# Peptides against a protein of PDB entry 3KDP, part 67

Target 1, 230 residues: chain A of PDB entry 3KDP
Amino acid sequence: PFLIFIIANIPLPLGTVTILCIDLGTDMVPAISLAYEQAESDIMKRQPRNPKTDKLVNEQLISMAYGQIGMIQALGGFFTYFVILAENGFLPIHLLGLRVNWDDRWINDVEDSYGQQWTYEQRKIVEFTCHTPFFVTIVVVQWADLVICKTRRNSVFQQGMKNKILIFGLFEETALAAFLSYCPGMGVALRMYPLKPTWWFCAFPYSLLIFVYDEVRKLIIRRRPGGWVE

## One batch from the design tools (peptide; made by RFdiffusion4, then SolubleMPNN)

Design b2_p14_5_s2 (from b2_p14_5, 9 letters changed)
Fold by OpenDDE base, seed 3:
Structure b2_p14_5_s2 (fold): chain B 230 residues (1-230), chain A 14 residues (1-14)
Amino acid sequence: as target 1 above (230 residues)
Amino acid sequence: DEFEKLVQAYLALF
């Protein structure tokens, strides 16, 4: 989100506090839960990792995490962001380069896509209104991300959902996201304004896309071991 | 406020 904020000079899509809530709040328990996942059925058929030649973080993992899944997650967040701003009169094309004027406290007549003028205070309210839905969107796509991370090659349907700690992590993540979004005072304390319940569904297509994409990837790996997809 | 913006910017990179 911040890279696009800088490169495209758009209003800030995701606040610092919301990012901290992701990294320190919603992601920790789910990430820890993966350590308790049952071994895949073929693990004993794999040679042990050579610590001198085989990196824990390799190019394939980076490509998958940042280049594929991370991009789909980012698209989901930005989709929610653009929808909210469009509902408030700012079409996506109008946001390009708008940051300079948007963040200027002395400019109180920034026009939206329909010619309506917005004061600095009004613009900041709209900006902060985007942060909570963007955060919730990330949580929703992380459900799929956590589930696909259960296995390297086996389908989730083959592995099953037997990891109780992972299930707990999904509920904890969701409950924490709901708490941060709707608890009284969070708008003042964390600049996380309450969102309409309908915003939780904006990310569902992207979560489904992540899940389907990874299941197809794993299917290809199972059918063609040692391919470029592995 | 600037530090918060910087942290937000950094966190928004992820």
Scores: peptide ipSAE 0.000, ipTM 0.334, DockQ to the pose 0.028; fails the geometry check
Fold by OpenDDE base, seed 5:
Structure b2_p14_5_s2 (fold): chain B 230 residues (1-230), chain A 14 residues (1-14)
Amino acid sequence: as target 1 above (230 residues)
Amino acid sequence: DEFEKLVQAYLALF
């Protein structure tokens, strides 16, 4: 998100505080829960890792985590961001290069796509209104991320949802996201303004896409062992 | 302002 903010010079899609809430808040318990996941049924059919040649973090893992899943998450967040700004009169094409004028407190006549002028205060309200839904979008796609991380090769339907700590993690991150979004004073303390409940659904297609994509990947691995997808 | 910039810079690494 921050790279696109710099390259495209768009208004800030996700605030620093919201990212800290993800990294230190919503991700910790889910990540710990994976340590309690039951081993896959085929684990004894796999060769042990060679500590001299095989890295724990290999190119395939990086490609999957950052190049595939991470990109789908980013697309989900940006989709929510662009929809909110479009509803407030700023079409995506109009946002390109707008950052310089958007962040200038002395410019109070920034025009939207329909010729309406926006003061600095009004623009910052809209910007901060985008941060919370972007954050919530990340939490919703993280549901799928956590579930797909339960297994390397087996389908989630084969593994099941028996890890009670993981289920607790899903509820914890969701409850924390709701607390940060709707608790009085969060707008002042964290610059997180309340979002309409409908904004929670913006991420659902992307969450489903992550889940389907990974299940298809795992299906390919099971049918063609030793392929480049593994 | 500097803290916000630092946090933004840190977050840009992810």
Scores: peptide ipSAE 0.000, ipTM 0.352, DockQ to the pose 0.025
Fold by OpenDDE base, seed 4:
Structure b2_p14_5_s2 (fold): chain B 230 residues (1-230), chain A 14 residues (1-14)
Amino acid sequence: as target 1 above (230 residues)
Amino acid sequence: DEFEKLVQAYLALF
């Protein structure tokens, strides 16, 4: 999000506080829960990792995590961001290069796509209105991300949802997201304004896409072992 | 403000 903020010079999609809430709040317990996942049924049939050649973090893992899943997550967040701004009169094309004027507190006549002028205060309200739905969007796509991380090769349907700590993590991150979004005073304390419940559903197509994508990937791996997709 | 932007940049990588 921040890279696009700088490169495209758009209004800030996700605030520092919301990012911290993701990294230290909603992601921590789910990530820890993966340590309690049971081994895949075929793990003992696989050769041990060669510690000299097989890196724990390899190019394939980076490609999968950042290049594929991370990109889908980012697209989900930006989709929500662009929809909210469009509903408030700022079409995506108009946001390009707008950051400089958007963040200038002395400019109180920034025009939207329809010629309406926005004060600095009004713009910041809209910006902060985007932060919470973007955050919630990330949490919703993290549901799928956490579930797909349960296994490397087996389908989630084969592995099942037996990890109680992982299930707890899903509820915890959701409850925390709801708390941060709707608890009175969060708008002042964290600049996280409450969102309409309908905004939770904006991420669902992307969450489903992540899940389907990974299941298809795993299916290909199972059918064609040793392929480039593994 | 610049420090906050920098922090946001780093945090956005995670």
Scores: peptide ipSAE 0.000, ipTM 0.345, DockQ to the pose 0.025
Fold by OpenDDE base, seed 1:
Structure b2_p14_5_s2 (fold): chain B 230 residues (1-230), chain A 14 residues (1-14)
Amino acid sequence: as target 1 above (230 residues)
Amino acid sequence: DEFEKLVQAYLALF
C-alpha cells in the first residue's frame, strides 16, 4: 500500500494505525491458532527438513507469501480503496499524482472527477473513510490466508475445520474488526471511520480467489510432487 | 501528518 502511495502519488490508502491494528490486533490470535492445527495425514511420510541444506524461509515461501498471496491481498485492499474513492467522486485515474494537493491543508478547492471542490477536512474524512474498509478487506482476505495455511499439501476439505482455536481466531479478528469499525469514538481515537456494511463484501472475491488459488496449488503439488509449485 | 508519513515509511521497511 505505501509503495503505491509513493509511486503513484495517490491519497494514503492505509494508515499507520490501521496497519498496527492488523499486525498487533487481528493477525495475532489467528497466527497463534496455527500452532494448534492437527498434523497433516502424510506428515510422517515426509522427510524432516535438513537444517544444513534446507532454509526455513526459501524462495518458494517468499514467492508465495509476498509475490502471490500478499499481492492478491494488496489488490483486494486497493480494489476497496478505489471503489470507495470512486463513490466519493474520485475516479482511479484522477487519483494519480493527487497526493501533493490532497495532503496540502492550504488547498481547499481540490476538484474530484466531476468538478466538485473538496476542502482539506472533507478530503481527510474521505481518506480516513478508506482506511477502515481497507483494514476490513485485509481481515476478510486473512480469513482465506489463515485457512490455506492450515496445510501445506492437503486440501482444506481433507484436513477439515476441527481446530477450535483457529475458528475462535477467525471470530475474534472479525469481531475486533467490527468493533474498531463501528464503535463510537473510533473515528477520533484511531481515525477509523465507520464503513457501510456493503464494503465488507468488496473483499470476498479476493478471499475466494486466495482460497481457490491455494487449493489449485495444493492439488498440483499432490499430483506432481517435487514440482516448482511446491 | 508528517509523523504518520514517517512512521508509515519506517513500517514499509519491514
Scores: peptide ipSAE 0.000, ipTM 0.310, DockQ to the pose 0.025

Design b2_p14_5_s3 (from b2_p14_5, 8 letters changed)
Fold by OpenDDE base, seed 4:
Structure b2_p14_5_s3 (fold): chain B 230 residues (1-230), chain A 14 residues (1-14)
Amino acid sequence: as target 1 above (230 residues)
Amino acid sequence: DEFEKLVAAFKALF
């Protein structure tokens, strides 16, 4: 989010506080829960990792985590951001380079894509209105991310959902996201304005895409062991 | 201004 904020000079898609809520709030318990996941049924049929040659974090894992899944997550967040701004009169093309004028408190006549003038206060309300749905979008795509991280090769349908700590983590991150989104005073304390419940569904196609993508990847690995996809 | 730059730099990482 912040890289695009700098490169494209767009209004801030996700606040620093919301990022901290992801990293320290919604992601910690789910990440810890993976330590309690049961071994895959075929783990004893695999050769042990060579600690001298095989890195725990290899290029394939980085490519999958940051280059594939992370990009789908980012696209989901930005989709929500662009939809909200478009509904408020700011089309995506008009946002390019707008940051400087957007963040200037002395400019109270920033025009949207339809020639409507926006005061600094009105712009900041719209910006902060984007932060919460972006955050919630990340939480919803993290459901799929957490589930796909359970296994390297086996389908989630083969592994099952037996990890009670992981299930707890899914509920915890969702409850925390709901609390941060809807608790009175969060707009003042965290600049997280409440979102319409319908915004939770904007992330579902991306969450489904992550899940389907990974299941297809795992299917390819099972059919073609030792391929570059592994 | 320095804090805003730091926040902007930190936000750039995410």
Scores: peptide ipSAE 0.006, ipTM 0.371, DockQ to the pose 0.023; fails the geometry check
Fold by OpenDDE base, seed 5:
Structure b2_p14_5_s3 (fold): chain B 230 residues (1-230), chain A 14 residues (1-14)
Amino acid sequence: as target 1 above (230 residues)
Amino acid sequence: DEFEKLVAAFKALF
């Protein structure tokens, strides 16, 4: 997200405080919950990792985490961001290069795509209004990410949802996201303005895409063991 | 100036 903010010179999609709420808040309990997941049914049929040749973090893991799932998550966040800005009069094409004027507190006549002028205060309210739905979008796509991380090869339907700590993590991150979004004073304390309940649904297609993509990947691995997709 | 402060804040977080 921040790289696109720099390269495209668009208004800030995700605030620093919001990133901290993800990294220190919503992701901690879910990540810990994976340590309590049951072993896959076929684990004893797999050869152990060779510590001399096999890295813990390999190219396939980096490709999956950053190149595939991370990119789908980022696309979900940016989709929500562009929809909110478009509903406020700023079409995606108009956002390119707008950052310099957007962040200038002395410019109070920044025009949207329809010729309406926006003060600095109005622009910052819209920006902070985008940060909260972007955050919520990340939480919603992380539901799918957490579920797919339960297994490397088996389908989630084969593994099941028996890990009570993981289920608790899903509720905890969702409750925390709702608290940060709707608690009075969060707009002042964290610059997280309340979002319309409809914005929660913007991430659902991307969450479903992550889940379907990983299940298809795992299906391919099961049918073609030892392939480059593993 | 605000952009540089923001970049600095991000560099401090990562």
Scores: peptide ipSAE 0.006, ipTM 0.425, DockQ to the pose 0.025
Fold by OpenDDE base, seed 2:
Structure b2_p14_5_s3 (fold): chain B 230 residues (1-230), chain A 14 residues (1-14)
Amino acid sequence: as target 1 above (230 residues)
Amino acid sequence: DEFEKLVAAFKALF
């Protein structure tokens, strides 16, 4: 999000406070829960990692985590962001380069895509209105991410959902996201304005995409062991 | 001003 904010000079998609709420709040318990996941059925058939040659973080893991899944997650967030701004008169193309004027408190006549002028205060309200839905979008796509991270090779349908700590993590992150989104005073304290419940559904296609993508990946791995995908 | 602070904060993190 922040890279696109800089490169494209668009209004800030996700606030620093909301990022901290993700990294320290919603993602912590789910991430820890993976330590309690049941071993895959074939784990004893795999050779141990060679600590001298095999990195824990290899190019394949980086490609998967940042280059593939992370990009889908980012696209989900940006989709929500662009939809909200478009509903408020700012089409995606019009946002390119708009940041300089958007963030200038002395400019009170920034035009949207339809020629409507927006004051600084109005623009900041819209910007902060984007932060909470973007945050919630990330939480929703993290549901899929957490589930796919349960296994390297087995399908989720083969592994099952037996990890009670992971299930607890899914509920915890969702409850925390709801709390941060709807608790009175969060708009003032964290600049997290309440979102319409319908905004939760904006992430669902991307969550499904992540899940399907990984299941297909795992299917390929099972059919072609020792391939470049492992 | 907020952008510069954000960029500075980002640069401080990386």
Scores: peptide ipSAE 0.006, ipTM 0.398, DockQ to the pose 0.022
Fold by OpenDDE base, seed 1:
Structure b2_p14_5_s3 (fold): chain B 230 residues (1-230), chain A 14 residues (1-14)
Amino acid sequence: as target 1 above (230 residues)
Amino acid sequence: DEFEKLVAAFKALF
C-alpha cells in the first residue's frame, strides 16, 4: 500500500493504525493457531530439513508469500480503496498525483472527477473511510491465507477444518475487525470510520482467488512432485 | 502529515 502511495502519489490507502491493528490484532491469533494444526498425512514420508543446506525461508516461500499471495491481497485492498473513492467521486485516474493537494490543509477546493470541491476535512473523512475497508479487506483475504497455510501439499479438503483454534482465530479476527469498524468512537480514537456492510464483499473475490490459486498449486505439486512450484 | 511521519519513521529506522 505505502509503495503505491509514494509512486502513484495517491491519497493514503491504509493508515499506520490500521496496519498495527493487522499486525498486532488480527494476524496474531490466527498465526498461533497454525501451531495446533494436525500434521499432514505424508509428513513422516518427508525427509527432515537439512539445517545446513535447506533455508527455512527460501526463494520459493518468498515468491509465494510476497510475490503471489501478498500481491493478491494488495490488489484486493486497492480494489476496495478504488471502489470507495469512486463512490465518493474520485475515479482512479484522478487520484494519480493528487496526494500533494489532498494532504495540503490549506487547499479546500480539491476537485473530484465530477468537479465537486472537497475541503481538507471532507477529504480526510473520505481517506479514513478508505482505511477501515482496506483493513477489513485484508482480514477477509487473510481468511483464505490462513486456510491455505494449514497444509503445504495436501488440499484443505483432504486436511479438513478440525483445528478448533484456527476456527476460533477466524472468528476472533472477524469479530475484532467488526469491533474496530463499528464500535462508537473508533473514528476518533483510531481514525477507523465505519464501513457499509457491502464493502465487506469487495474482498470476497480475492479471498476466493487466493484459495483457488493455492489449491491449484497444491494439486500441481501433488501431481508433479519435485517441480518448480514446490 | 502521516506521509511525513511515515517517511520520518522510515528514515529513523535507517
Scores: peptide ipSAE 0.006, ipTM 0.412, DockQ to the pose 0.021

Design b2_p14_5_s4 (from b2_p14_5, 8 letters changed)
Fold by OpenDDE base, seed 5:
Structure b2_p14_5_s4 (fold): chain B 230 residues (1-230), chain A 14 residues (1-14)
Amino acid sequence: as target 1 above (230 residues)
Amino acid sequence: DEFEELVAAFLALF
């Protein structure tokens, strides 16, 4: 998110406070819950890792985590961001290079795509109104990410949803996201303005995409063991 | 604002 903010000079898509709420709030309990996941049924049929040749964090894992899943998550967040800005009069093409004028407190006549002028205060309200739905979008796509992390090779349908701590984590992160989004005073304390309930659904296609993508990947691995997709 | 930018820059590294 921040790299695109710098390269494209767009208004800040995801606030620092919202990033902290993800890293220190919503992601901790779900991540810990994976330690309580049951072993896959075929684990004893797999060869142990060779500590001399096989890295614990290999290029395939980095590619999957950052290059694939992380990119889909980012796309989901940016989709929500662009939809909200478009509903407020700022089309995606108009956002390119707008950051300099957007962040200038002395410019009170920034025009949207329809010629409406926006004061600095109005622009910051819209920006902070984007941060909360971006955050919620990340939480919704993380539901899928957490579920796919239950297994490396087996389908989630084969593994099942028996980990009660993981289920608790899903409810906890969702409840925390709702609390941070809708609790009175969060707009002042965290610059997180409340979002319309409809914005929660913007992430659902991307959450589904992550889930389907990983299930297809795992299916390919099961059919072609030892492939480059493993 | 400078503190927020600094924190944003720090968090952008993750």
Scores: peptide ipSAE 0.013, ipTM 0.481, DockQ to the pose 0.026
Fold by OpenDDE base, seed 1:
Structure b2_p14_5_s4 (fold): chain B 230 residues (1-230), chain A 14 residues (1-14)
Amino acid sequence: as target 1 above (230 residues)
Amino acid sequence: DEFEELVAAFLALF
């Protein structure tokens, strides 16, 4: 989000507070829950990792986490961001280079794509209105990310959803996201303005995409052991 | 100003 904010000079898609809410709030319990996941059925058939030759974090894992899943998550967030701004009159093309004028508190006549003038306060309201749905989008795509992280090779359908702590984590992060989104005063305290319930669904295609993508990846690994996808 | 603060905050993470 921040890289695109700099490169494209667009209004800030995701605020620092929302990032902290992700890293310290919604991600922590789900991540801990993975420690309680049942071992994959074939785990005892795998050789132990050689600590001298096998990196704990390898290029494939980095590629998967940041290059693939992370990019899908970012795309989901940006999709939500662009849709909300478009609904408020700012088409994606018009956002390019707009940041300088957007963030200038002395400019109160920034025009949207339809020639409507926006005051600094109005612009900040719509910006902060984007932060919450972006955050919620990340939470929704994290559902899929957490579920796919249950296994390295086996399908989630083979592993099942027996980890009660993981299920609790999914509810907790969702409840926290709802609380931060809809609790009175969050707009002032955290600059998290409430989102329309319909915006929760903007992330669902991306969450499904992550899930399907990983299930296909795991299927390929199971059918072709030792491939470049592992 | 917010951009500079954000950049500064980002840079402060390194």
Scores: peptide ipSAE 0.007, ipTM 0.462, DockQ to the pose 0.023
Fold by OpenDDE base, seed 2:
Formats: sequence, C-alpha cells, structure tokens
Structure b2_p14_5_s4 (fold): chain B 230 residues (1-230), chain A 14 residues (1-14)
Amino acid sequence: as target 1 above (230 residues)
Amino acid sequence: DEFEELVAAFLALF
C-alpha cells in the first residue's frame, strides 16, 4: 500500500496506525497458532532438509508469500479503497498524482471526477473513511491466508480444522477488527472511522481466490512431486 | 449500475 502511495502519488490508502493494528494486533495470535498445527500425514515420508543447501526461507516461499498471496491481499485492499473513493466521486484514474494537492491544507478546491470541489477537511474524512475498510479487508483475506498456511502439501480438507488455537485466532482477529472498527472513540483515538457492515463482504472474493489458488497449487504438488512449486 | 460500472472500470485496469 505505501509503495503504491509513493509511486502513483495517490491519497494514503492505509494509515500507519491501521498497519500497526494488523502487525501487532490481528496477525499475532493467528501466526502463533500455526505453531500448534498438526503435522501433515506424510511428514514422516519426506526427507529432512539439508541445512547447508536448503534455506528455511527459499525463493519459492518468498514468491508465494510476497509475489503471489501478498499481491492478492494487496489487490483486495486496493479494491476496497478504490470502491470507497469512487463512491465519493473519485474514480481510480483521477487519483493518480492527486496526493500533492490532496495533502495540501491550503487547497480547498480539489475537484473529484465529477467536478465537485472538496475542502481539505472533507478529503481527510474520506481518506480516513478508507483506512478502516482497508484494514478489515486485510483481516478477511488473512482468514484464507491463515487457513492455507496450515499445510504445505495436503489440502485443508485432508488436514481438517482441528487446531483449536487457530480457530481461536480466527475469532480473536475478527473480534479485534470489529472492536477497532465499531467501538466508540476509535475514530478520534485511532482515526478509524466506523464502516458499514457491507464493507466486510468486499474482501470475500479475494479471500476465496486465495483459498482456491492455494488448493489448486497443493493439488498440483500432490500430482507432480518434485516440481518447481515445492 | 454504478457499482457494476466501477467493477468494470476496475477490471479494465487489469
């Protein structure tokens, strides 16, 4: 999000506070829960990694985490961001290069895609209105990400949902997201304005996409052992 | 209708 903010010079899609709420709040318990996941049924049939040649974090893992799944997650967030801004008169193409004028307090006549002028205060309200739905979108796609991280090779349907700590993590991150989104005073304290409940559904297609993508990936791995994806 | 146009516009960006 921040890289696109700089490169495209768009209004800030996700605030620093919301990023911290993800990194320190919603993601911690889910991430820890993976340590309690049951071993895959075939784990004893796999050769141990060679610690001299096989890195724990390899190019394939980086590609999966940042290049594939991370991109889908980012797309989900940006989708929500663009939808909100478009509903407020700012079409995606109009946002390109708008940051400089958007962030200038002395410019009170920034035009939207329909020629409506927006004051600095109005623009900042819209910007902060984007932060909470973007945050919630990330939480929703993290549901799928957490579930797919349960296994390397087996389908989630083969592994099952037996990890009670992971289930607790899913509820915890969701409850925390709801708390941060709807608790009175969060708009003032964290600049997290409440979102309409319908915004929670904006991420669902991306969450499903992540899940389907990984299940297909795992299916390919099971059918073609020793391929480029292992 | 506006949402469909927006989704279409978003899809057209890809």
Scores: peptide ipSAE 0.000, ipTM 0.308, DockQ to the pose 0.026
Fold by OpenDDE base, seed 3:
Structure b2_p14_5_s4 (fold): chain B 230 residues (1-230), chain A 14 residues (1-14)
Amino acid sequence: as target 1 above (230 residues)
Amino acid sequence: DEFEELVAAFLALF
């Protein structure tokens, strides 16, 4: 999100505090829960990792985490961001290069895509209005990400949802996201304004896409062992 | 506010 904020010079799509809430709040328990996942059925047929040559974090893992899944997550967040700004009069094309004028407190006549003028205070309200739905979008796509991380080769349907700690993690991250989004005072304390409940559904297509994409990937790995997808 | 933005920027890389 911040890279696009800099490169495209758009208004800040996700606030610092919201990012901290993801990294330190919603992601911690889910990540720990993966340590309690049951071994895949074929684990004893795999050779032990060679600690001298085999990295725990390899290029394939980085490609999957950042290059594929991370990009789908980012697209989901940006989709929510662009929809909210468009509903407030700022079409995506109009946001390109707008940051400089958007963040200038002395410019009180920034025009939207329909010629409506926005004061600095009004612009900051709509910016902060984007942060909470973007955050919630990330949490919703992380449900799929956590579920797909249960296995490397087996389908989630083969592995099952027997990890109670993972189920607890999904509940905890959702409850925390709801608390941060709707608790009175969060708008002042964290600049997280309450979102309409409908915004929770904006991420569902992307969460489903992540899940389907990974299940197809795992299916290919099972049918073609030793392929470039492993 | 600038420090928060910098921290956000850093965290948004992850």
Scores: peptide ipSAE 0.015, ipTM 0.491, DockQ to the pose 0.027

